# Peptides against a protein of PDB entry 6FRK: the designs that were tried, part 214

Target 1, 411 residues: chain A of PDB entry 6FRK
Amino acid sequence: NEEVLNAMLKEVCTALLEADVNIKLVKQLRENVKSAIDLEEMASGLNKRKMIQHAVFKELVKLVDPGVKAWTPTKGKQNVIMFVGLQGSGKTTTCSKLAYYYQRKGWKTCLICADTFRAGAFDQLKQNATKARIPFYGSYTEMDPVIIASEGVEKFKNENFEIIIVDTSGRHKQEDSLFEEMLQVANAIQPDNIVYVMDASIGQACEAQAKAFKDKVDVASVIVTKLDGHAKGGGALSAVAATKSPIIFIGTGEHIDDFEPFKTQPFISKLLGMGDIEGLIDKVNELKLDDNEALIEKLKHGQFTLRDMYEQFQNIMKMGPFSQILGMIPGFGTDFMSKGNEQESMARLKKLMTIMDSMNDQELDSTDGAKVFSKQPGRIQRVARGSGVSTRDVQELLTQYTKFAQMVKKM

## One batch from the design tools (peptide; made by RFdiffusion4, then SolubleMPNN)

Design b2_p23_1_s2 (from b2_p23_1, 15 letters changed)
Fold by OpenDDE base, seed 3:
Structure b2_p23_1_s2 (fold): chain B 411 residues (1-411), chain A 23 residues (1-23)
Amino acid sequence: as target 1 above (411 residues)
Amino acid sequence: ELEELKKLRELYLELLKIQNEVA
């Protein structure tokens, strides 16, 4: 029994190390799992694998929970949120994502660019803010980030903004000058929350980086970025352990809406390759697919049209990166879609939609769209010409539709 | 409602699988 436990724990530890979980945390987890497993219960014929997986899951949940409640903004108050992090962490992009998140929830939100070190920082923030219709402040002439931050915070406080997000300078390295600047800004604006932004892709370096920030500034929240289909989420555990601060949000892509509240259970499930069923359901619900009673009713009757497929492709495109959606499905490993494959998959979906844009209502609304085209091959040629594709591409689309319509009939 | 959501989910999963097989 102990040998079997040790062998299974070795496999789990290897997988966690491959997921960029810090070696110290993996060692601690291994000992905690060993202490939590009753070897006598393992002898009683319980599924040893499930028991070990459950114990591992429980210990990973504890590693993500710092035991501190996440800061939340107070409605009707002026909440100042200061962002800190290295250059390339996605800090500036994350400021815009957080601002957009709160704006969409009906908060009066604004952005301040106090990054005077990076050339074009203010232009980047201004571009993102303008695109999202978020009020912003910054300077092209003022070089003191303390002055910019103070003036911007004062301005937006006077205008009764509820969420005031301050982006600060980043550096490529942990430099004392960066930390001094961050401390001066923090002292001047007295933020209600300091958010450390961490790039998940730095893996084993997450602990040392997160600790260096926490040792210099009062980090109260963590945001983990670049948790796309390639990001090994293990660095997030290191950030929580080092900062003793909760992860509040995750950045899941390049788009302004590729941003979600952190959920412990889905995150650990994804880290273990179990997928994120809950997050998939949440994303499906955010698309208001339940409001499509007409589609649900058609599906119940085994009816599926090319138009229904088109609408589903539009919905998939709105769910964000295809790699993330696949990574939410149990049994699809995080490595299943390379970044190249995601762009290619989206391009394929767009191509299929462009082909369908050249179809008429009779073709789109037929319960047997493939049969409509098979009976009149001239339709394939018309659609191919209209969409600028080959007749083969149209036939491939019809083949995909037929496979899908057959699945719907079996449901 | 929960059964309908499950069916819709299964549908999306199968759509995604089909797209992945073609990829």
Scores: peptide ipSAE 0.023, ipTM 0.511, DockQ to the pose 0.073
Fold by OpenDDE base, seed 1:
Structure b2_p23_1_s2 (fold): chain B 411 residues (1-411), chain A 23 residues (1-23)
Amino acid sequence: as target 1 above (411 residues)
Amino acid sequence: ELEELKKLRELYLELLKIQNEVA
C-alpha cells in the first residue's frame, strides 16, 4: 500500500512540477497528502486513485488560500488601486482589464499612467483606455511618477470617481530604484489596495519575484497573467505563498475581456487536468448559447444542417481561444492544443467556414447536406471554385459534416 | 437547462474531436 501511494504521489508531483508548481510547495504537498491519507482506508478497496486525487486537490486548495480576505472596493467611495510588477508581466494591460471590468459593473472608473520610465507607456495606456471609453490621466512632460500619480488621484477624487487605478513603472530587473519609486508613489497616493501583477509563464521564478515585491511594498492582492493555455498556473501557488496575499483576478488572454475573478476550485481543477466545467457553463451562458431554442430543438429531433454546423463554428470562435475551451473540458489537458495548434485549428475552422460561405441556402439548410452534394457532383466543383479550395477540401468538409450529423442522430 | 447544456457540451466536444481528427 505505501509503495503504491508513493508511486502515485510521484506521478502527481511530476505533473505539478510540469505545471510550474514550485518544488518546495510540491514537497510540502507530498508530505501533507501522506499525512492526510489513512493507509487503512486505502486497504478497504476504495478507489486509491480518487482518494489520492481528492487529497491532492484539498491540499492545493489550502496552498491557494492565504487565510486573508481579499480587498474589495466600497461602492460610493473613492478606491485607489495601485498596480506593481515587472516589465512584461502584463501590468499595463491588466490595469485596463480591471478598469473595464469595474466599468461594465457600473463603477465610475479611471486610469492613471505613472510609468515615466517607458517612453510608450502613456500612449499604450491612452490607446487601451480610449478603446474601452475609460477616462485616463498621464503626462508627456512630467518625469516624476509621484507628481503624476498625486495629480491624477486628486483630479479623479475631485470628479467623484469610485475606482482610481494607478499604473506604475515596470523594470526588467529587480532594481532598488524601482522599489524606492514604488514606495514613494504609494506614500503619496495612499492606495486602498496594492496589486502585484505576475506573469505565470516565468514558472519557478514566480516565488523569488513575488517575494522581492512583498519584501519592499505592502502587496495586498495578486493578479496572475498569461494563463492562456501555455502557463499551467502553478506559479500562482508560489505567488500566494510568497506574498501571503489572495489572487483576485486572472488574465486569460490578450483581449480586454480575457479577465476573470479568481475562483479557487475551478483553477485547481484545471491545474490537475480535471477541466473547468463551471467556467465552461459560465462561458456558454455568457454567449447565450442556451437561449438558442431553435438549435436545441433541432438537436432533440436529430436534425443537423451545414448551417447549424456553421453557426456552431461561429459560436466556437466567439468563445475565444480554442485551447482555453478545451482546457475547460475534463480529459482535454491544456497540452491538447499548443498555441501553434490553436492558430492552425482556428485557421482550419475559418477555412471550413469559407467553404460554407460558398454554399447556397438549399445546401446549407438541407438535413442531408452530404446527399445533396453526392446527387449533384457539380455542386462540389462550384463550391470549390467559389471558396478557392480543392474539391477534396469540400469532400473532407462533407465527410466531417456526415460524421457529425450521424452523431446528432444518435443523441 | 442542464440537459440542454450537456447536449451543447457534447456537441462542442464532438466538433472539437472532428477538428482534431482533421488536424
Scores: peptide ipSAE 0.023, ipTM 0.465, DockQ to the pose 0.081; fails the geometry check
Fold by OpenDDE base, seed 2:
Structure b2_p23_1_s2 (fold): chain B 411 residues (1-411), chain A 23 residues (1-23)
Amino acid sequence: as target 1 above (411 residues)
Amino acid sequence: ELEELKKLRELYLELLKIQNEVA
């Protein structure tokens, strides 16, 4: 029993290290899991794998909880949110994403560019803000970020803005001059929340970086960016441990909508390669797939038509990027489809749908669509001509349909 | 409901696998 436990814990520890979880946290987790597992309960015929997974999951949830309640903005008040982080962390993009998130929720939101160090920082913020229709403030001539931040905050307070987001300078290195500037800005504007933006792709450097910011500035919240890449987000645990501050949001892509409130359970599930079943359910429910009851009833009877396949392709296209859907499915890592393969996969789905648009109701609604085409090969030629594709493309579609119909019969 | 969601998930998984095998 102890050997099996040690072997499974070794696999989990390896997977967590490959997910950029800090070595100290992995060691502590291993000890906590060993102390939480009753070896006698493991002997009583409980699924040892499920028990270990549950213990690991519970300890990871504790590592993400700093024991401090996340700050939330107050409706009808002026809430000043200051952003801090290194250059390349996605800080400026995240300011725009957060502003857009609150704007969509009916908050009066604005952006201030207090980054005087980077040439074109104000132009970039202005471009993003204008595209999202978010009010903004900044200067092309003022070089003191304290003056810009103070004037911008005062302006938007006087205009009764509810969410006032201040973007600050990011540097490539932890420089004392940057921290002094950040402290001067923080003292001048007295923000209600200081948000540290961290890039998940920096791996094991997350702890040292997060600690350096917390030691100089009173960080109260963390946002983790670039979780759409190869980064499994293990560095987020290090940021929480170092800052003792909650993760409030995550960035899941380059689009302004690729931004969501942090949820502990889905995040830990994804970190362990268990997928995000809750996020998949939420996404399926948001699509108002009320018509899924009729499909589920057909699936229970082992019935699957070409029309049912067409409707499922429409649903997949409505769900958005295939990479996001795959990342929600347990056992499909983010690496299973490169971003390049996603556009190609969507183009393939659209091609298959165009072929099915040339089919008649008898072909689409047949419980054995492949047999209808095999008995009358002239149907393949008609559909090929109607859709502007080869007879081979129609045969490939029918082969895919046959594989699906066989799977549904095994369900 | 959980079993139905599992079946739907398996259907989407197989949809995605078949799309990748034909790629």
Scores: peptide ipSAE 0.024, ipTM 0.574, DockQ to the pose 0.084; fails the geometry check
Fold by OpenDDE base, seed 4:
Structure b2_p23_1_s2 (fold): chain B 411 residues (1-411), chain A 23 residues (1-23)
Amino acid sequence: as target 1 above (411 residues)
Amino acid sequence: ELEELKKLRELYLELLKIQNEVA
């Protein structure tokens, strides 16, 4: 029993290290899991794998809990939120995402650009803020971030803004001069919350980086960025451990809407490659797939048309990046589609839809679309000419449809 | 709801397999 436990824990520990979980946290988790598992309960024929996975899941949930309540803004008050983090962490983009999130919730929100170090920082913020219709402040001439931050905060306080977000300078490395500047800004504006923005893609460097910020600045909240693609988010555990501060939001892409409140259970499930069933449900519900009842009823009867396939392709395209949806499905890791494969997959879907746009209602609505085309081969040639594709491409689509329709009949 | 989501998942997985076989 102990040998089996040790073998399975070795596999889990390897997977967590490959997910950028810090080696110290993985060691601690291993010991905690060993202490939580009763070896006698493992002998009773319970699925040993499920039991170990559940124990690992519980211990990971504890690692993302800093034991402190997250700061929340107070309605009708002026809430100053200062952002800190390295250059390239996604800090500036995250400021805009957070501002947009609160604005959509009916908060009077504004942005201040106190990044005087990077040329074009204010232009970038202004572009993002203008696109989102968020009020902003900054200077093209003032070089002191303390002056800009103080003037901007005072202005927006006088205008009764509820959420005042201050973006600060980021540097490429941990430098004492960066921390001194952050302290001067923090002392001048007296923020209600200091948010550390961390890039999940820096992997094992997350602990050292997060610690360096916490040792110099009173970080009270963490936002993790670039949880889209290859970053499995193990660095988030390191950030919580180092800062002793809760993760409040995550960035899940490049769009302003690719920003969500942190949920512990979905995050740990995704980290373990179990997928995000809750997030998949939420996304499916947001899509108002109201026609799902009719589709589900057709699927229950083993009926599947080319039109039903077209509607499913439209739904997939509305769900956004295909890689994100795959990463929400249990057993499909984020690695299953490289960003290159996603664009190619979307291009293929669009090509298939373009072929189907050249089909008539009789072809689309037939319960045996492949048989309609097989009885009259001239239809394949018409569709091929109409869509600008080869007759082979149409035949391949029909072959795929037939395979899919056969699977639906077996459901 | 859970069964419907399972069917939608299976549908999605098969659409993905189809896309990968065409690749």
Scores: peptide ipSAE 0.024, ipTM 0.451, DockQ to the pose 0.088; fails the geometry check

Design b2_p23_1_s3 (from b2_p23_1, 13 letters changed)
Fold by OpenDDE base, seed 5:
Structure b2_p23_1_s3 (fold): chain B 411 residues (1-411), chain A 23 residues (1-23)
Amino acid sequence: as target 1 above (411 residues)
Amino acid sequence: ELEELKELRKLYLEILKIEDEVA
């Protein structure tokens, strides 16, 4: 029994190391799991594999919980949120994602660019903020980040903004000058929360980087980025262990919507390759299911129109990146969608929707849309011209629709 | 809820042209 346990724990430890979990944490987890497993319960015929998986899952949940309550903004107050992190961590992009997240929830949000070191930092922030219709502040001429941050915070406080996000300079290396600058900015603006942004793709280096920031700056929250890639997220455990601060959000792609509140259970389930059924259910529930009752009723009756397909594509686009959703489905490994396939998949959906935008109501609402087009080939040519695509592209859409409609009829 | 998830999965697989080897 002990030999079997040790062999199974070795496999789990190997998988966790391959997931970029820090070697010290993996060793500690192995000891904790061994102490938590009753070998007598293993003798009673329980599935030894399930029992070990459950024990590992519980210990990983403890590693992600720092025992500290996450900071939350107060409604009707000015909340200053300062971002810190290395250059290339996705910090600037994450500032925009967080601002957009709060704006969508009805908070009056703004962005301040206090990055004076990186050429084009303000232009990048301005571009992202303008696309999301988020108010922003920065300077092309002021070189002191303390002045920019102070002026921007004062301005937006006077304008009664509720969420004031300050982006700071990221350096390529951990330099004492960077930490001193961050401390000067923090002292000047008196932030309510300091958010450390970490790139999950740095793997085993996550611990050392997170520790260096926590030792110099009063980090209260962590955001982990680049969890859409080959990064299996084990570095997030190292971030929590080093900072003793909760992960509040994760970045899961390049799009402004590729940003979600951190959930412990789904994250650990995904890390173990169990899938994220709960997070998938939550994302499905965030899709206003009320609009889906009519769809579910149609699907139950084996009816599926081009309009129903269009609405499904809209829902899929609202759910966020395909990579996230596929990675949440049990049995779809993170490797199923290479990094390039997500943007291509979204571009493909947008192209298909643009083709359908050139269809008329008779074509969209037909229970046999493909047959409507097959009977009158002139409709294909009209739609192709209207959407700026080839007749072949329209035929490919109709072929896909026919497959979907056949699938629905088999349900 | 589980049926809706299965439907979404099937839709994604078809859009992505991934053959459902699990069927």
Scores: peptide ipSAE 0.016, ipTM 0.395, DockQ to the pose 0.062
Fold by OpenDDE base, seed 3:
Structure b2_p23_1_s3 (fold): chain B 411 residues (1-411), chain A 23 residues (1-23)
Amino acid sequence: as target 1 above (411 residues)
Amino acid sequence: ELEELKELRKLYLEILKIEDEVA
């Protein structure tokens, strides 16, 4: 029994190390799992694998929970949120994502660019903010980040903004000058929350980086970025351990909406390659698929039209990058879709939708759309001409529709 | 909701021509 436990724990530890989980945390987890497993219960014929997986999952949940409640903004108050992190962490992009998140939730939100070190930082923030219709402040001439941050915070406080996000300078290295600048900004603006932004792709370096920031400024929240890539997010555990601060959000892509509240269980499930069903549910719910009650009722009755398929393609496109959706499906690893495959998949969906845009209501609303086209082949030629595609491309779409409609009928 | 998600999953897998290894 102990040998079997040790062998299975070795496999899990290897997988966690491959997921960028810090070696110290993996060692600690191994010992905690060993102490939590009753070897006598393992002898009683319980599924040893499930028991070990459950114990591992439970210990990973503890590693992500710092035991501190996440800071939340207070409605009707002026909440100052300062962002800190290295250059390339996605900090500036994350400021815009967080601002957009709160704006969509009905908060009066603004952005301040206090990054005077990076050329074009203010232009980048301004571009993102303008695109999202978020009010912003910064300077092209002021070089003191303390002055910019203070003036911007004062301005937006006077204008009764509820969420005031301050982006600070980043550096490529943990330089003393960066930390002194961050401390001076923090002291001047007295933020209600300091958010450390961490790139998940730096893996084993996450602990040392996170600790260096926490030792200089009162980091109260963590945001993990670049969880759309090859980064399995194991570095996030190191950041929580080092900062003793909760992860509040994750960045899941390059788009302004590729941003979600952190959930412990889905994150650990994804880290273990179990998928993120809850995050998929949340994304589906955010799409206001409630308007699809009529579609759901049709699906329950085994009815599926080309229009229904078109609406589903629109929904999939609104869910964001296909790599994220696939990574949320149980049994699909994060590595399943390279960035290249995602663009190809999106281009394919757009092509299919363009074909359907050339269909008429009779074709789109038929419960047997493929049969409508099979009975009158001239329809295929019309649609092909209208959409600028081959008749073969239309036939391929109809074949896919037929397969899907058959799946729906089996429900 | 779970059935709807299963359908979205099936649709997505079919569109991507990915075999559902979990089925």
Scores: peptide ipSAE 0.022, ipTM 0.439, DockQ to the pose 0.039; fails the geometry check
Fold by OpenDDE base, seed 4:
Structure b2_p23_1_s3 (fold): chain B 411 residues (1-411), chain A 23 residues (1-23)
Amino acid sequence: as target 1 above (411 residues)
Amino acid sequence: ELEELKELRKLYLEILKIEDEVA
C-alpha cells in the first residue's frame, strides 16, 4: 500500500511540477497528502486513485487560500486600485480588463497611466481605454509617475469616479529603483488595493518575483495572466504563498473580455486537468443568454429544434476562444486544443451554421427536424446547394441533431 | 443550468468527435 501511494504521489508531484508548481509547495503537498490519507482506509478497497486525487485537490485548495479575505470595492466610494508587476506580465492589459469588468457592472471606472518608463505605455493604455470607452488619464510630457498618479487620482476623485485604476511602470528585472518608485506612488495616492499582476508562464520564478514585490509594497491582491490553454497556472500557488494575498481575477486571453473572477475550485480542477465546469457555468451565465431561459424550458420539456442547436453554436462562438471552453470541460487537457485545433473547431461550427442558414423556418423550428428532411429528401439537396456543401455534410448535421434531440428527450 | 451544461458538453464532445474519457 505504501509503495502504491508513493508511486501515485510521484506521478501527481511530477504533474504538479510540469504545471509550474513550486518544488517546495509540491514537497509540502506530498507530506500533507500522506498525512491526510489513512492507509487503513486505502486497504479497504476504496478507489485509491480517487482518494489520492481528492486529497491532492483539498491540499491545493488550501494552498490557493491565503487565509485573507479579498478586497472588494465599495459602491459610492472612490476606490483607488494600484497595479504593480513586471514588464510583460500583462499589467497594462489587465488594468483595462479590470476597468472594463467594473464598467460593465455599472461602476464609474477610469484608468491612469503612471508608466513613464516604457515608451508608448500611455498610447497603449489610451488605445485599450478608448476601445472600451473607459475614461483615462496620463501624460506625454510628465516623467514623474508620482505626479501623474497623484494628478490623475485627484482629477478622477473630483469627478466622482468609483473605480480609479493606476497602472505603474514595469521593469524587465527586479530593480530597487522600480520598487522605490512603486512605494513613492503608493504613498502619494494611498491606494485602497494594490494588485500584483503575475504572468503564469514564468513558472518556477513566480515565488521569487511575488516575494520581491510583497517585501517592498503592500500587495493585497493577485491577478494571474496568460492562463490561455498553455499555462497550467501552478505559479499562481507560489504567488499566493509568497504574497499571502488572494487571487482576485485571471486573464484568459488577449481580448478585453478574456477576464474572469478567480474561483478556487475551477482553477484547481483545471490545474489538475479535471476541467472547470463551474467556470463554464459562470461564463455561460455572464453571457446573459436571455434566450437560454426559453431554451432551458424547451430542454426541460424534451424539445430541441435545429434552431435551438444553431443558437447553441452561436453561443459557443460568442463565448470566445474555443480552447477556453474546452479547457473548462473535464477530460479536455490543456494540450487538446493547439491553436490549430481551435481554428478547425471554429471552422466546423461555422460550416454547420452555414448549412443551417440555408434551412427554412419550417425546418429550423420543427421539433423533429430530422423527420422533416427524411420525409422530403429534396430539402437536403436544396440546403446542400444553398450552403455549398455536399448532401453528406447535411446528413451528418442531421445525424448530430438527431443524437442531440434524442439526448434532450431522455433528460 | 447544470443539465444545459451537460448538454453543451455532450454537444462539444460530439462536434469535436472526442471520446469522453470521463465516461
Scores: peptide ipSAE 0.019, ipTM 0.420, DockQ to the pose 0.056
Fold by OpenDDE base, seed 2:
Structure b2_p23_1_s3 (fold): chain B 411 residues (1-411), chain A 23 residues (1-23)
Amino acid sequence: as target 1 above (411 residues)
Amino acid sequence: ELEELKELRKLYLEILKIEDEVA
């Protein structure tokens, strides 16, 4: 029993270290999991593997919880959000993503570029803000970030903006001059929230970087970027531990929509290679796939039509980058997120939908659509001609539908 | 529901001809 436990804990610890979880946190987790299992093995005839997985999951959830409630903006108030982080962390891009997120929710949002250190920082922010139709402020002539930040915050407060995001200078190294500048900006604008932006790909360096920022400025929130890459985001646990601040959002790609509220359960599931089932459910729910309740109910009754398959393809297409959907589903590795495979997959779905657009209501609404076509082969030829495809393409669609309908009947 | 979603996923992957590297 103890050998099996130790072997499984070794595998979990290895996977967590490979996911860039800090070695101290992995050690503490191992000790906590051992203590929890020794207590639970005495109580329940549960499958040891499930018990270990549950104990690991529970301890990882505790590591992501700083015990501090995340700051949330107040509607109808002026909320100043200051961004801090190293150069290359994705800070400037994340400012635009956060502004766009709140804008889409009906908040009056704006961006301020207080990065005077990096040449072209204001041009980059202006380009991103203009593309997203977000109001922005900055200077080409003022070199003091305190003046730019103060003037920009005052301007947007006077214009009754609700979300005022301030981007600051990022440097390559922890330099005292950078931290002094950040502190001067923070003191001048009195932000309601200070957000530390961290790149997940820096691995074991996450703790030391996050601590250096927290020791100099009052970091209250963390955003983790580049979670679409090979980094499984284990550095996020180190950032929470070092800053004692919650992760509020994650960046999952380069697009302005590749930004989501942080959820503990999905993140831990992804970290363990279990996938983001809750994030998939939530993204499915955000798509107002309330029509999915009717589908789920039909699926529960073993009924699946070509129309139901068409609606599912529409839903997948509405979910945006199929890579994001796949990355949310358990077991899809980061390699499934290749943009090339996504475009081909979307083109394939669109082709299948075009074939179904040439079907009639009797064919689409039949609970045995494949049998309707098998009994009257002339239907295949009609659909093929109507959609501009081969009879083989229609037969391939019907074969795929048949596999779906058979699986739904087994559910 | 979770096993149902996993099986639904496998079906979508098959339709999309995405090789499930986890299979």
Scores: peptide ipSAE 0.023, ipTM 0.471, DockQ to the pose 0.056; fails the geometry check

